# Designs tried in a protein design run: peptides against a protein of PDB entry 3V4O. Part 47

Target 1, 234 residues: chain A of PDB entry 3V4O
Amino acid sequence: DQPLAKDKVALLIGNMNYREHPKLKAPLVDVYELTNLLRQLDFKVVSLLDLTEYEMRNAVDEFLLLLDKGVYGLLYYAGHGYENFGNSFMVPVDAPNPYRSENCLCVQNILKLMQEKETGLNVFLLDMCRKRNDYDDTIPILDALKVTANIVFGYATCQGAEAFEIQHSGLANGIFMKFLKDRLLEDKKITVLLDEVAEDMGKCHLTKGKQALEIRSSLSEKRALTDPIQGTEY

## One batch from the design tools (peptide; aimed at target 1 L24 G79 D127 Q167)

Design b2_p24_2_s1 (made by RFdiffusion4, then SolubleMPNN; from b2_p24_2, 21 letters changed)
Fold by OpenDDE base, seed 5:
Structure b2_p24_2_s1 (fold): chain B 234 residues (1-234), chain A 24 residues (1-24)
Amino acid sequence: as target 1 above (234 residues)
Amino acid sequence: KEEEEKKKEEEEKEKLENLKLQAM
């Protein structure tokens, strides 16, 4: 039987106009393109740009309210970020310089809350740097995650590495989105799809030895972004 | 046709190689 989603919900956040950090360009285009693709996949998409800490927290809270048993949840983030001790932190546009964990949103905390909702699938697409923040010595004490076997992380870059956008005079995608967009509509298990994106990205001479897609998954079932929503007559 | 595709791929590659990367 083809796995059915009860619903499909995505939150897309693109932070680019930072107050105290370098401005980015790619998140604008990347969020827009991903929004259009996910809508073609029958996702309910909330797309937001340039969120403050307060706005990001509210957006996540509202996203979590849309999640329930068997719902597919997708969180995409493009912006500044860091990774400390295996925890990913998304940086709001109003974050101080230097930023710390208390100023940022921990992705693993969001995952915990998604697990409490008994979601059918949890997908995180993180288009951010994964360098350690040396100004943040906080070791997050995370509660033990449940064994849900429905988790997929697509990291735009390797642990301890940077993610890149293309500096061109025009609107250009980030490196991750450039390759992701070409495959996102394919009817494949999400981990297989991301693996193909990783191969495509690996052929890019610009990012060779600088950026590589990392897939981290605990996905015991065949789940795809193309999976139909339960009760929709196709 | 194959030579034109290869040439386009090389030109696209060369265009890509000339692009500056910015860390996110």
Scores: peptide ipSAE 0.278, ipTM 0.672, DockQ to the pose 0.601
OpenDDE base, seeds 1, 2, 3, 4: peptide ipSAE 0.260, 0.256, 0.272, 0.045; ipTM 0.655, 0.653, 0.662, 0.359; seeds 3, 4 fail the geometry check

Design b2_p24_2_s2 (made by RFdiffusion4, then SolubleMPNN; from b2_p24_2, 21 letters changed)
Fold by OpenDDE base, seed 5:
Structure b2_p24_2_s2 (fold): chain B 234 residues (1-234), chain A 24 residues (1-24)
Amino acid sequence: as target 1 above (234 residues)
Amino acid sequence: KKKEEEEKKKKEEEKLKNLKLQAL
């Protein structure tokens, strides 16, 4: 039986106009293009740019309210970020310099909350750096995750590495989105799709040795972004 | 057509090599 999603909901956050950190350019284009693609996949998409900590927390809360049993949830983030002890932190535009965990949103905490909603699929696409933040010595005590076997992480870069955007006079995609957008509409298991994106990135001489896609998944069933929504007549 | 796509891809890759990258 073709897997059916009860609904498909995506939250896209692009932070670029940081107050105390270098400004970015790619998140604008990346969020826009991803929005259009996910809408073609019948996702309900909330796309937001340049969120403060308060606004990001509110956006996540609202996103979680749309999640329920069997719903596919996708969180995309483009902006500054870091990873400490396997925990990914998204940096709001009003974060201080240096930023710490208390100023940022922990992705794994969001995952926990998504699991509580009994979602059908949890996809995280994180277009941010994964370097350790030496100014944050906090070890997050995360509650044990449930064994839901419906989790996919697409990291734009490897652990401890940086993710990049193209510095050009014009608007350009980040490296991750440049390759992701070419395959996102394919009717494939999401981990297979991301693996193909990883191969495309690996063939690019610009990113070779600088940025590589990491896929982390616990997905025991075939799930695709193209999966139909239950009750929708196609 | 496949050769043309490969050539376009190579040209795009060459253009990319000349671009500066900024870390996120």
Scores: peptide ipSAE 0.318, ipTM 0.709, DockQ to the pose 0.540
OpenDDE base, seeds 1, 2, 3, 4: peptide ipSAE 0.309, 0.295, 0.304, 0.307; ipTM 0.705, 0.694, 0.696, 0.704

Design b2_p24_2_s3 (made by RFdiffusion4, then SolubleMPNN; from b2_p24_2, 21 letters changed)
Fold by OpenDDE base, seed 4:
Structure b2_p24_2_s3 (fold): chain B 234 residues (1-234), chain A 24 residues (1-24)
Amino acid sequence: as target 1 above (234 residues)
Amino acid sequence: EEEEEKKKKEELEKKLKNLKLQAL
């Protein structure tokens, strides 16, 4: 019997109009398209654009209130970011230049809080750069994660690398979303789905050798985004 | 249960709107 979700909740954040950093384009379309797809998967979706640090923290806090035992939680972020010592930091639009960890939201901290909710699945889709921020020498001391075996990270790029958006006429997707959107509705274990996305992305000549999807997971059950919500017909 | 969760979502959206966030 396939796993069931108590509920499915997603928070999508797209930051584009940075005050002190280069403006982006793809997050607008990416958030919009992902919203529509996740809603087709019966996710309760909150989609937000251009969040300040204060707004991002509030959004995450409110998102966490929707999580509970057995709930599928998905966090998508598109924007500037960096990774120091294996910790991913999402950059708010009002972050200073240079930004530091204290100005940003640590994804692993959010994961820790999600684990406290005893969620059924925790999915992070991070469409941001993962290069080290040399201006931040802070070594984060994070609490150890629980062993929940329900965690999936889809990184748009490899550790220490950059993520890109397509710069064709008009607003285009980021590279990650370009391939993710084609498979997101498939009824497959989320790690398998992302692996297929990785293969598709690998065939893209534009970013070959520049950007590759990284999947980091501890998922002991065959959980899919298509898993039905408890009490619904399937 | 679904109704309660729906209400929570609506409350969240309301709160976020009050923060002048750009919600879709």
Scores: peptide ipSAE 0.060, ipTM 0.413, DockQ to the pose 0.016
OpenDDE base, seeds 1, 2, 3, 5: peptide ipSAE 0.040, 0.049, 0.025, 0.027; ipTM 0.651, 0.669, 0.597, 0.553

Design b2_p24_2_s4 (made by RFdiffusion4, then SolubleMPNN; from b2_p24_2, 22 letters changed)
Fold by OpenDDE base, seed 4:
Structure b2_p24_2_s4 (fold): chain B 234 residues (1-234), chain A 24 residues (1-24)
Amino acid sequence: as target 1 above (234 residues)
Amino acid sequence: EEEERLKEEEERKKKLEELKLQAL
């Protein structure tokens, strides 16, 4: 009755020091804090900062090699991004200005590849903007996704909107991570957990009317990040 | 009152943070 993971693997990417785009601050702290939390949840975590396109693609490839049947896969990204036609694009630090889809990594393509691994759970936590990139008119034609009923997207913001960080002298989280970190260790279905995060974030006056957590899921089982790894005592 | 002072300070801090929001 208790769902089990064959293993739990997370790839965390935080891009801050962009060459041709505004520099960010929060990804450093956010990746660090999320790393610590996920490790407490017995995730095998690979955390990387300031990745070029080449490095990001390699990181994703290596991440995919760790996935297999029943494995929980979590991808977290903090950095610049955009969304065109329902496809989310993560922007590498060496992306040109303006950037286009060929310069970026498409999250839905990664999901497709994760599905091929027959993972037990696919979680995407995307702390990036979801505004339309007007400089990219490419219409991606993606392969049809499999019906796996094990997909959860936590978008830091709603479609067409921006996600924010606080820029001050001290260390501060992005708005999404600020609230996510307080609940991430809770033993709850991941969609329920994220719903509570959304409610907490909704009380934040700083981003009212301009940032709201969106949960997109097809999750037919009560899967939680706290689910034990198969073969372990709990 | 000290409590009110602290509340005002927190409010000022929140306003300052709001001004320093940056889009990702």
Scores: peptide ipSAE 0.293, ipTM 0.683, DockQ to the pose 0.646
OpenDDE base, seeds 1, 2, 3, 5: peptide ipSAE 0.082, 0.291, 0.026, 0.096; ipTM 0.650, 0.673, 0.516, 0.674; seed 1 fails the geometry check

Design b2_p24_3 (made by RFdiffusion4)
Pose (drawn by RFdiffusion4):
Structure b2_p24_3 (pose): chain A 234 residues (1-234), chain P 24 residues (1-24)
Amino acid sequence: as target 1 above (234 residues)
Amino acid sequence: RVNFANDTYSDEVIDFFKELLAEP
């Protein structure tokens, strides 16, 4: 009755040095911090910085190859992003200005590929803005996803809003990771853990009225990032 | 994500952290 993971795998991407868009500073320290915490939780973690579109697509293909039945899969992205019609996109460092959906990675398409691997848990922590891209002409009409009841999204901000890091950030984490890092090791269902992070973030004066954590979850089983890996000793 | 500063780390710093991140 202890939920188990066949394996625990994560892909972490922090994009900062944008060629044609404002540069960011905190994704480096955010990725460094989550890498350490997830390693403590026995994840196999690939952590990468400043990825072009080509490198982002390759990184996600490698991550997909590590996924199989019952595996916990986690994707963390810190950098520029946008959201059109409910679909979230991650923007690579080589994105032109303006850019459209073909220059970016759609998170929902990644989720579809993960479900095809029959993963036991799918977690997306998207630490990026979620405003519309006015230049993105296109429409989704993506297929409906299967009802796997194992999907959790932890958006650093609400739809149509911005996610933040501290100006001239230096050593400071961005807002989402500042609060996520203090809770991630807790042995609680990931949905509940993210809810506590949402409450902690609500006490932050800098972001009142402009950034709030959004949890979207269909995870029915009580799965946690601390769940033991099957066949190892707990 | 938004920074308002339009800055980032030096290449040396970034390369240093890439090495750390590549470690097991």

Design b2_p24_3_s1 (made by RFdiffusion4, then SolubleMPNN; from b2_p24_3, 13 letters changed)
Fold by OpenDDE base, seed 1:
Structure b2_p24_3_s1 (fold): chain B 234 residues (1-234), chain A 24 residues (1-24)
Amino acid sequence: as target 1 above (234 residues)
Amino acid sequence: MVDYSNTTYSQEEIEKVRKLLAQP
């Protein structure tokens, strides 16, 4: 039987115009293209650019409220970030220099909250660096993540300090989005789809050894972004 | 491949894109 989604909702965040940090260009086009693709997949998409800490927290909270039993949720973030002691942090545009964990959104906390929802599918995609922040000495005490199904986490990271992009049709995409957009509309299990994206990235001479996609999943069902919404399958 | 780590763009451009993304 074809899996069904109760609804499909997505929150896309692209931070690029940082006040006290280097500006990024890729999120501008990446969020735009991903928005269009997800809409083709019948997702209700909220796309936001250049969010402050306050705005990011509110956006995430509102998104989490939309997650419920059987709902397909997708959260995408592109921007600055860091990882300390296994904890990943998304950096708002108004973050100070240097920023600390208290100024940022902890990915693992959000994942925990997502797991508490009885969703049909939860996809979290991060396009940010995973470098250590030497100015943050705080070790967050996080509760262990619950062992729940239907969570897919993709982390696209650049090994180098410099951000690079690939131009396509006069526009520059982030590396991850360049490969993701080619496969996103395929009717495949989402983990299979992302694995193929990872393989494509690995074969590309531009990204080999520079950027990789890490995938973590507890998905035990053949769920795809192309799955129809309940009541619309016929 | 191009490096945009230090690229700047206008607020007007950002707002235009933001507006487009906000449209249903």
Scores: peptide ipSAE 0.023, ipTM 0.491, DockQ to the pose 0.482
OpenDDE base, seeds 2, 3, 4, 5: peptide ipSAE 0.021, 0.015, 0.015, 0.018; ipTM 0.549, 0.492, 0.502, 0.509; seed 2 fails the geometry check

Design b2_p24_3_s2 (made by RFdiffusion4, then SolubleMPNN; from b2_p24_3, 13 letters changed)
Fold by OpenDDE base, seed 5:
Structure b2_p24_3_s2 (fold): chain B 234 residues (1-234), chain A 24 residues (1-24)
Amino acid sequence: as target 1 above (234 residues)
Amino acid sequence: MVDYSNTTYSQEEIEAIRKLLAQP
């Protein structure tokens, strides 16, 4: 009665070299390390860096095409972002300053599309800021996630991420990835795993009160990233 | 399992990573 994935696919996006916004450093390392970890979990991984709006939309579209009934999907984004009234937006590298919703990719829209795929598991991890964008006046129309969507949404907040990167001369992991990578390979229900990551972040002196992980889940089954792919041996 | 104990990367390593990720 071991849960089985029809397939495992992941799209990792790291945006760093923004044209009109502060440049980031951590996404490169984070995407790289996450790529290697997910490959160890038998994910087919597409890793992309510094995507324009057009490229991001295409990448997400292609990723969605890979999702199907029973497929395990993971979408990871690291870069600039914002949240307005429950809607989260990923910011492409070519976004203007200030950016608006039409320049960005709406996370909730993507989640909506994901839930239609009847995936065995869908994990969406955001490592971006959640601050409000005062220049975006978009009023969201939010649809509730289906109970059967099997979606796990992890939102890692960053406070002063830019300041953190400036203070470090070298290139290091983002805070979220620092904790995530320590547990990602564990054979645990993904929500449990992420909850433990959240706890680790909360216990760490360096991150306590500065960064938190919010988890939203419609997952009612025990599903883990370590679940084997159908047709493969343990 | 791969050891991910490294928390920092040199510029050369970063460039190598960039090249690796850029490859089809």
Scores: peptide ipSAE 0.082, ipTM 0.650, DockQ to the pose 0.121
OpenDDE base, seeds 1, 2, 3, 4: peptide ipSAE 0.025, 0.018, 0.035, 0.019; ipTM 0.532, 0.502, 0.545, 0.495; seed 2 fails the geometry check

Design b2_p24_3_s3 (made by RFdiffusion4, then SolubleMPNN; from b2_p24_3, 13 letters changed)
Fold by OpenDDE base, seed 5:
Structure b2_p24_3_s3 (fold): chain B 234 residues (1-234), chain A 24 residues (1-24)
Amino acid sequence: as target 1 above (234 residues)
Amino acid sequence: MVDYSNTTYSEEEIEKVRELLAKE
């Protein structure tokens, strides 16, 4: 009765070297570590850094093509972003200042496309700020996620991430990845796992009251990142 | 089909990350 994945695929995007925005460093380390962890979980991982809008859209499109019935998909993004009216946007490195929705990728649109793939599990993790962009007045009307979409959306806020990285001149993990990496390999339902990560973040003095993990889930089945791929026995 | 064999990390970036991880 153990859940099985048809396949496991992941796309990790870390945007750091922005042309018109503050540069970041954490995504480099975070994407690298997450890549290694996901490979231990038998994910096929594509890791990309510093994507332009064009490249980012193409990467997401290609990732979506890999999703199919029973496939476990994980999409991770670390970089600049914003949230307006419940819609989250990932910012490519070539985005202008100020950026607008037409320059960015809408997370909810991607989630919508993911749900159409009838995946066994879809995990979307965002490590970006949730600040409002006053220069974007677009209000996209998005359809609600299907109840059976098996999508888990994790949104980790990075308040003051730029300031934090400036203070720490060296390479360091993002706060979210610091806690996620400790639990990612655990054989637990993904929502439980992420909930524990959220609790850890809440208890830590460094993140208490500063960073939080918001979890949204339409997962109706017991699914874990550790679930074996069909045709393999562990 | 996406080729998962390619990495976007430069050798310099990889080395930096490796060094960081070694210090942990």
Scores: peptide ipSAE 0.025, ipTM 0.559, DockQ to the pose 0.066
OpenDDE base, seeds 1, 2, 3, 4: peptide ipSAE 0.021, 0.019, 0.020, 0.019; ipTM 0.526, 0.510, 0.528, 0.493; seed 4 fails the geometry check

Design b2_p24_3_s4 (made by RFdiffusion4, then SolubleMPNN; from b2_p24_3, 11 letters changed)
Fold by OpenDDE base, seed 3:
Structure b2_p24_3_s4 (fold): chain B 234 residues (1-234), chain A 24 residues (1-24)
Amino acid sequence: as target 1 above (234 residues)
Amino acid sequence: MVDYSNDTYSQEEIDAVRKLLAQP
């Protein structure tokens, strides 16, 4: 009775060593831990660090080639970013200062392309800042999204630089990943799972009032990351 | 996200993780 995935594929990108912007630390461990968890969930995972614009575009293209009807697709990004007029932009490590939309990858454009593949589930986990880029007022001309009711966004909201550091075994971990990793393997609808992560972040004295998770979804079916791949049902 | 501009990993540490990520 539970939903089945034709396949499950994930692309994880962590950008840290920016050429013209402040360097980051958390993406290293976050990508590593998420990779291990998704592999336990039988995802085919491609994990990449410190990508240039050219490399990021190629990685996304290759990721899209793995998508097909009924496939679960997950895109995770940790790095610098911004949001203008409802569009989210991921910043490559070789982006100029200041960067503009032409230097970055638009998440909504990727979503549009994923919808054309008739996927079973589209999950975006974006651990980046979402403040407006005042140096860019360009609105990309994108085709209207289809109504597929299979989309989930998890935004690890960031409103600025924080001096607070969270460590796990001496390694720096992002705030979002700290709580996500505790629940990611649970057999629950993905929106319910993320909602519980949001509650955990809100109750913790370290993150209360400092970091919040925003969930934006259009998901009409009870889809979970634990859903079995077709032909491998228990 | 936390600002780590003054506390980054070494290239050796990054390469070690990349090696682990390459393991299927």
Scores: peptide ipSAE 0.177, ipTM 0.769, DockQ to the pose 0.512
OpenDDE base, seeds 1, 2, 4, 5: peptide ipSAE 0.024, 0.023, 0.119, 0.025; ipTM 0.579, 0.560, 0.727, 0.566; seeds 1, 2, 4 fail the geometry check

Design b2_p24_4 (made by RFdiffusion4)
Pose (drawn by RFdiffusion4):
Order: structure tokens, then sequence, then C-alpha cells
Structure b2_p24_4 (pose): chain A 234 residues (1-234), chain P 24 residues (1-24)
């Protein structure tokens, strides 16, 4: 009755040095921090910075190859992003200005590929803005996803809003990771854990009225990032 | 202050300093 993971795998991407868009600073320290915490939780973690579109597609293909039945899969992205018609896109460092959906990675397409691997848990922590891209002409019409009841999204901000880091950040985490890092080791269902992070973030004066954590979850089983890996000793 | 859209002066130096700190 203890939920188990076949394996625990994560892909972390922090994009900062944009060629044609404002540069960011905190993704480095955010990725460094989450890498450490997830390693403490026995995840196999690939952590990468400043990825072009080509490198981002390759990184996600490698991550998909590590996924199989019953595996917990987690994707964390810190950098520029946008959201059109409910679909979230991650923007690579080589994105032109302006850019469209073909220059970016669609998170929903990644989730579809993860479900095909029959993963036991799918977690997306998207630490990016979620405003519309006016230059993105295109329309989704993506296939409906299977009902796997094991999907959790922890958006650093609400749809049509911005996610933030501290100006001239230096050593400071961005807002999402500042609060996520203090809770991630808790032995609680990931949905509940993210809800506590949402409450902690609500006390932050800098972001009142402009950034709030949004949890979207269909996870029915009580799965946690601290769940033991099957066949190891707990 | 919080931002992701404003200019970031001395960016390469700041990132290098953060890298040195993290390696320490």
Amino acid sequence: as target 1 above (234 residues)
Amino acid sequence: SVTRTEEQPNWEEDIEEVREFLES
C-alpha cells in the first residue's frame, strides 16, 4: 500500500543567455538547487543550461528514453515561455524575435510522449511566463490525451501572467524556487506539497497581484517524489 | 524588485561570479 516508483527520472533546463530576448540570471541557481534536492530524493537528474532549440529537443528525447512503465518522470523548466490557447511553450536561447510555435517546444506534446511510455507519474514544473504570443499564428488541434490520472503541473504563475526572479538576481532564487526549495523534501503527495508552496508564495509581498502558483492535477493515487524505488530497501 | 523583461547590465560577469560561487 506504499506507492512505489519503478524509477525516478528528471530533466531540468534553465535558459538565461537569450540571443534576441532579455537575458535571465536566476535559472542557473534554480536548476542547481532543484538538482540537489531531487538527487537527495533518489532521482536520476539531467540538468542543462542555455539550450538552443536543437539541444532542447535532444534533451527531451534522451529524457523520454529513460522513461518506462511505472517510472516517475519530472520536467523542470526555468526561462522564457508563453501560453497560447492553453498550450504552454518553452522558448530556446536561439529563438528569433519575433518567434512562433515552430521555434519552441510544446509541453503538451512532451506529456503525450511520456504517457506513451506508461509512466506512473508525470510532473511538470514550469517556471516561466504564460502570456500570449501575438506573433504565433497557429492553432493546436492536438489529440486529446489519455486519462491516466497521474499528471501534475506546478506552474510558477497563472495563465496570462508573468513569473519572476529578483532584478539583478545574483545569488537569489527566482520566486517559484525560493518557496519550492523549502518544501520539496516533504513526504507528502506532490499535489499537497505544491499547495503548501502556493500558500507560502502568497505571503511574498513582491509578487502580490502579479504571480501566483497554479496547480493543475489529475493525480488520483497518493504519489510523492519521496516514494521509494521498487526493489530497493526502504 | 522583480522582472524578466528589463535590461541586465554586466550579465556575463554576474553569471561567472555565480558559477565560481557554486563551484566553491

Design b2_p24_4_s1 (made by RFdiffusion4, then SolubleMPNN; from b2_p24_4, 13 letters changed)
Fold by OpenDDE base, seed 5:
Structure b2_p24_4_s1 (fold): chain B 234 residues (1-234), chain A 24 residues (1-24)
Amino acid sequence: as target 1 above (234 residues)
Amino acid sequence: AVSTTSELPNFDEEIEAIRKYLEA
């Protein structure tokens, strides 16, 4: 009756000290908080800060190797980003100004790779801007996600204010993490949990009409981050 | 613990440890 994870693995990336872009501050605290929470959920967590393109690609590649049948995976990114033609891109700290797709990691490409792993659950959370990059017109051609991929994609966005808010937040949590951390340990289906986070963000006077959480899911099973790991007592 | 860029070289070891656990 209780769904079981083969294992739980997470990769958290927070980029702050950009070379050619405004520096951020919130990812440090957000990654730290999320790390602690996921460890309480028995995730094996690798948390990395200020990654170059090379380092980010390596980290993601290695993370993907950990994903397998029945594994629960979580990938979190906080930093600069952009979205063009439905494709989202994570920006490494060494990205040029302006950055292009070749300098960045395509989220949809990673999602495509994740769907091949037959994971029990795969959660991809983005805390970055969705602004269009006018200097990049590249349109990657990617296949749609499989309906059986059990992937939950959460995109926390701000209409142009995210970078500003993060820069001026000091050592405070980002807005997304502020609401996420309050619910992350709840024993609920992950999509329900994230929907509630989205609702909380919508009710808050600070974020109402400014920030939103978009959820895309192919999850057809009741899966929660609190699901026990196979072979452990529960 | 949060790893910085300077700690990235240890990432392979951490990943390997996790991989070994999954394969065991």
Scores: peptide ipSAE 0.026, ipTM 0.506, DockQ to the pose 0.033
OpenDDE base, seeds 1, 2, 3, 4: peptide ipSAE 0.024, 0.023, 0.018, 0.020; ipTM 0.535, 0.586, 0.501, 0.531; seeds 1, 2, 3 fail the geometry check

Design b2_p24_4_s2 (made by RFdiffusion4, then SolubleMPNN; from b2_p24_4, 10 letters changed)
Fold by OpenDDE base, seed 5:
Structure b2_p24_4_s2 (fold): chain B 234 residues (1-234), chain A 24 residues (1-24)
Amino acid sequence: as target 1 above (234 residues)
Amino acid sequence: GVTTTAELPNFDELIEEIRKYLES
């Protein structure tokens, strides 16, 4: 009756010390916070900070190799980013100024690859800006996620606010992590959990109208991050 | 099973070791 994970693996990436872009601080704290929480959920966690394009691509590739049928995977990214016409891009620390799509990692491409792994659950969480990059002229080609992909994509955005403003707010965590950490350990369907996080963000006077969580899901089963690993006792 | 790292010269080697660990 209780859903079981074949294994639980997570890749957390926090980019802060950009070479040609404003430095960030929140990703460090957020990655550590999330690492501790996911460990409590019996995830095997790889946490990486300040990755170059080469390193990010390799990390993602290796993470994808860990995904397989029934595996619960979680990919988290915090750092600079942008979105153009539905395509989201994670910005490596060595990205030029201005950065372009060829310098960055396309989220939708990663999602496409993840859906081929037949995971029991795949969660992709982005904590980055969704501002348009006027210097990127890439024409988006978007593929629909498979219904059987069991992918949950959460996109937390600052909606017009710069990461710089958040750094000076006095908050230890990023805004998204502030709300996520309060609910992450709850034994709930992951989409329900994230919906509640989104609602919390909407109710808070500090984030209302300034920060939002967009959720896209192809999850057709009741899956929670708290689901036990096969072969272990719950 | 938690591994935390920052910019390392031997990134590829590190990733390989981590992968092996996670697959074990």
Scores: peptide ipSAE 0.027, ipTM 0.525, DockQ to the pose 0.035
OpenDDE base, seeds 1, 2, 3, 4: peptide ipSAE 0.025, 0.027, 0.020, 0.026; ipTM 0.525, 0.524, 0.502, 0.511

Design b2_p24_4_s3 (made by RFdiffusion4, then SolubleMPNN; from b2_p24_4, 15 letters changed)
Fold by OpenDDE base, seed 2:
Structure b2_p24_4_s3 (fold): chain B 234 residues (1-234), chain A 24 residues (1-24)
Amino acid sequence: as target 1 above (234 residues)
Amino acid sequence: AVSTTAPLPNFDELIKEILEKLKE
């Protein structure tokens, strides 16, 4: 009755050296730490830093090709972002100032594509700001998302401030990764694990009322990042 | 639990493709 992963694949993106936006510091260390942790969990990990729009789109497209029936997929992004009218956008390093939706990757579109893959588990973790972009008033018309039961979406965001302000606090890791790394290897349902991370963040003086983790999930099975890969013996 | 016997693409090949595209 132990859930099994057909395979485990992860794409980690950390954007820090923006051309026309404030530089970030945390993504470098955070991507590194997460890479090491996921490898301990037997994930095949691709870690990329400072991606242009073109590179990000290609990376995501190729990652989506790895997702298939029974596969455990994890997509992590750390960098600038924004949210307008319920649509979240990841900002490439070459995005103009001001950036607009056509310069960025829409999270909801990616989630839609992920839902089509019938994955055993699909985790999308975002460490970016949810600040409104006043320079982009376009409301994307998105198709309805499919109803699936294997998607977990974690959104770590800074409230009322740019994400870089928190990332410049002198901490080795970003705030989200600081707490995530302490629990990521635990053999727990991923939603339970993330909920505990959220609670830890809520107890921290540095993050209380400043940064929160939002968790959205359709996961109806007890799936954990620690679940063994099919055919693997320990 | 969800089980599948569907073949997966070669991960290393896909990684290579990603890397190649990123170099463009």
Scores: peptide ipSAE 0.022, ipTM 0.505, DockQ to the pose 0.020
OpenDDE base, seeds 1, 3, 4, 5: peptide ipSAE 0.018, 0.019, 0.022, 0.018; ipTM 0.480, 0.478, 0.472, 0.491; seed 4 fails the geometry check

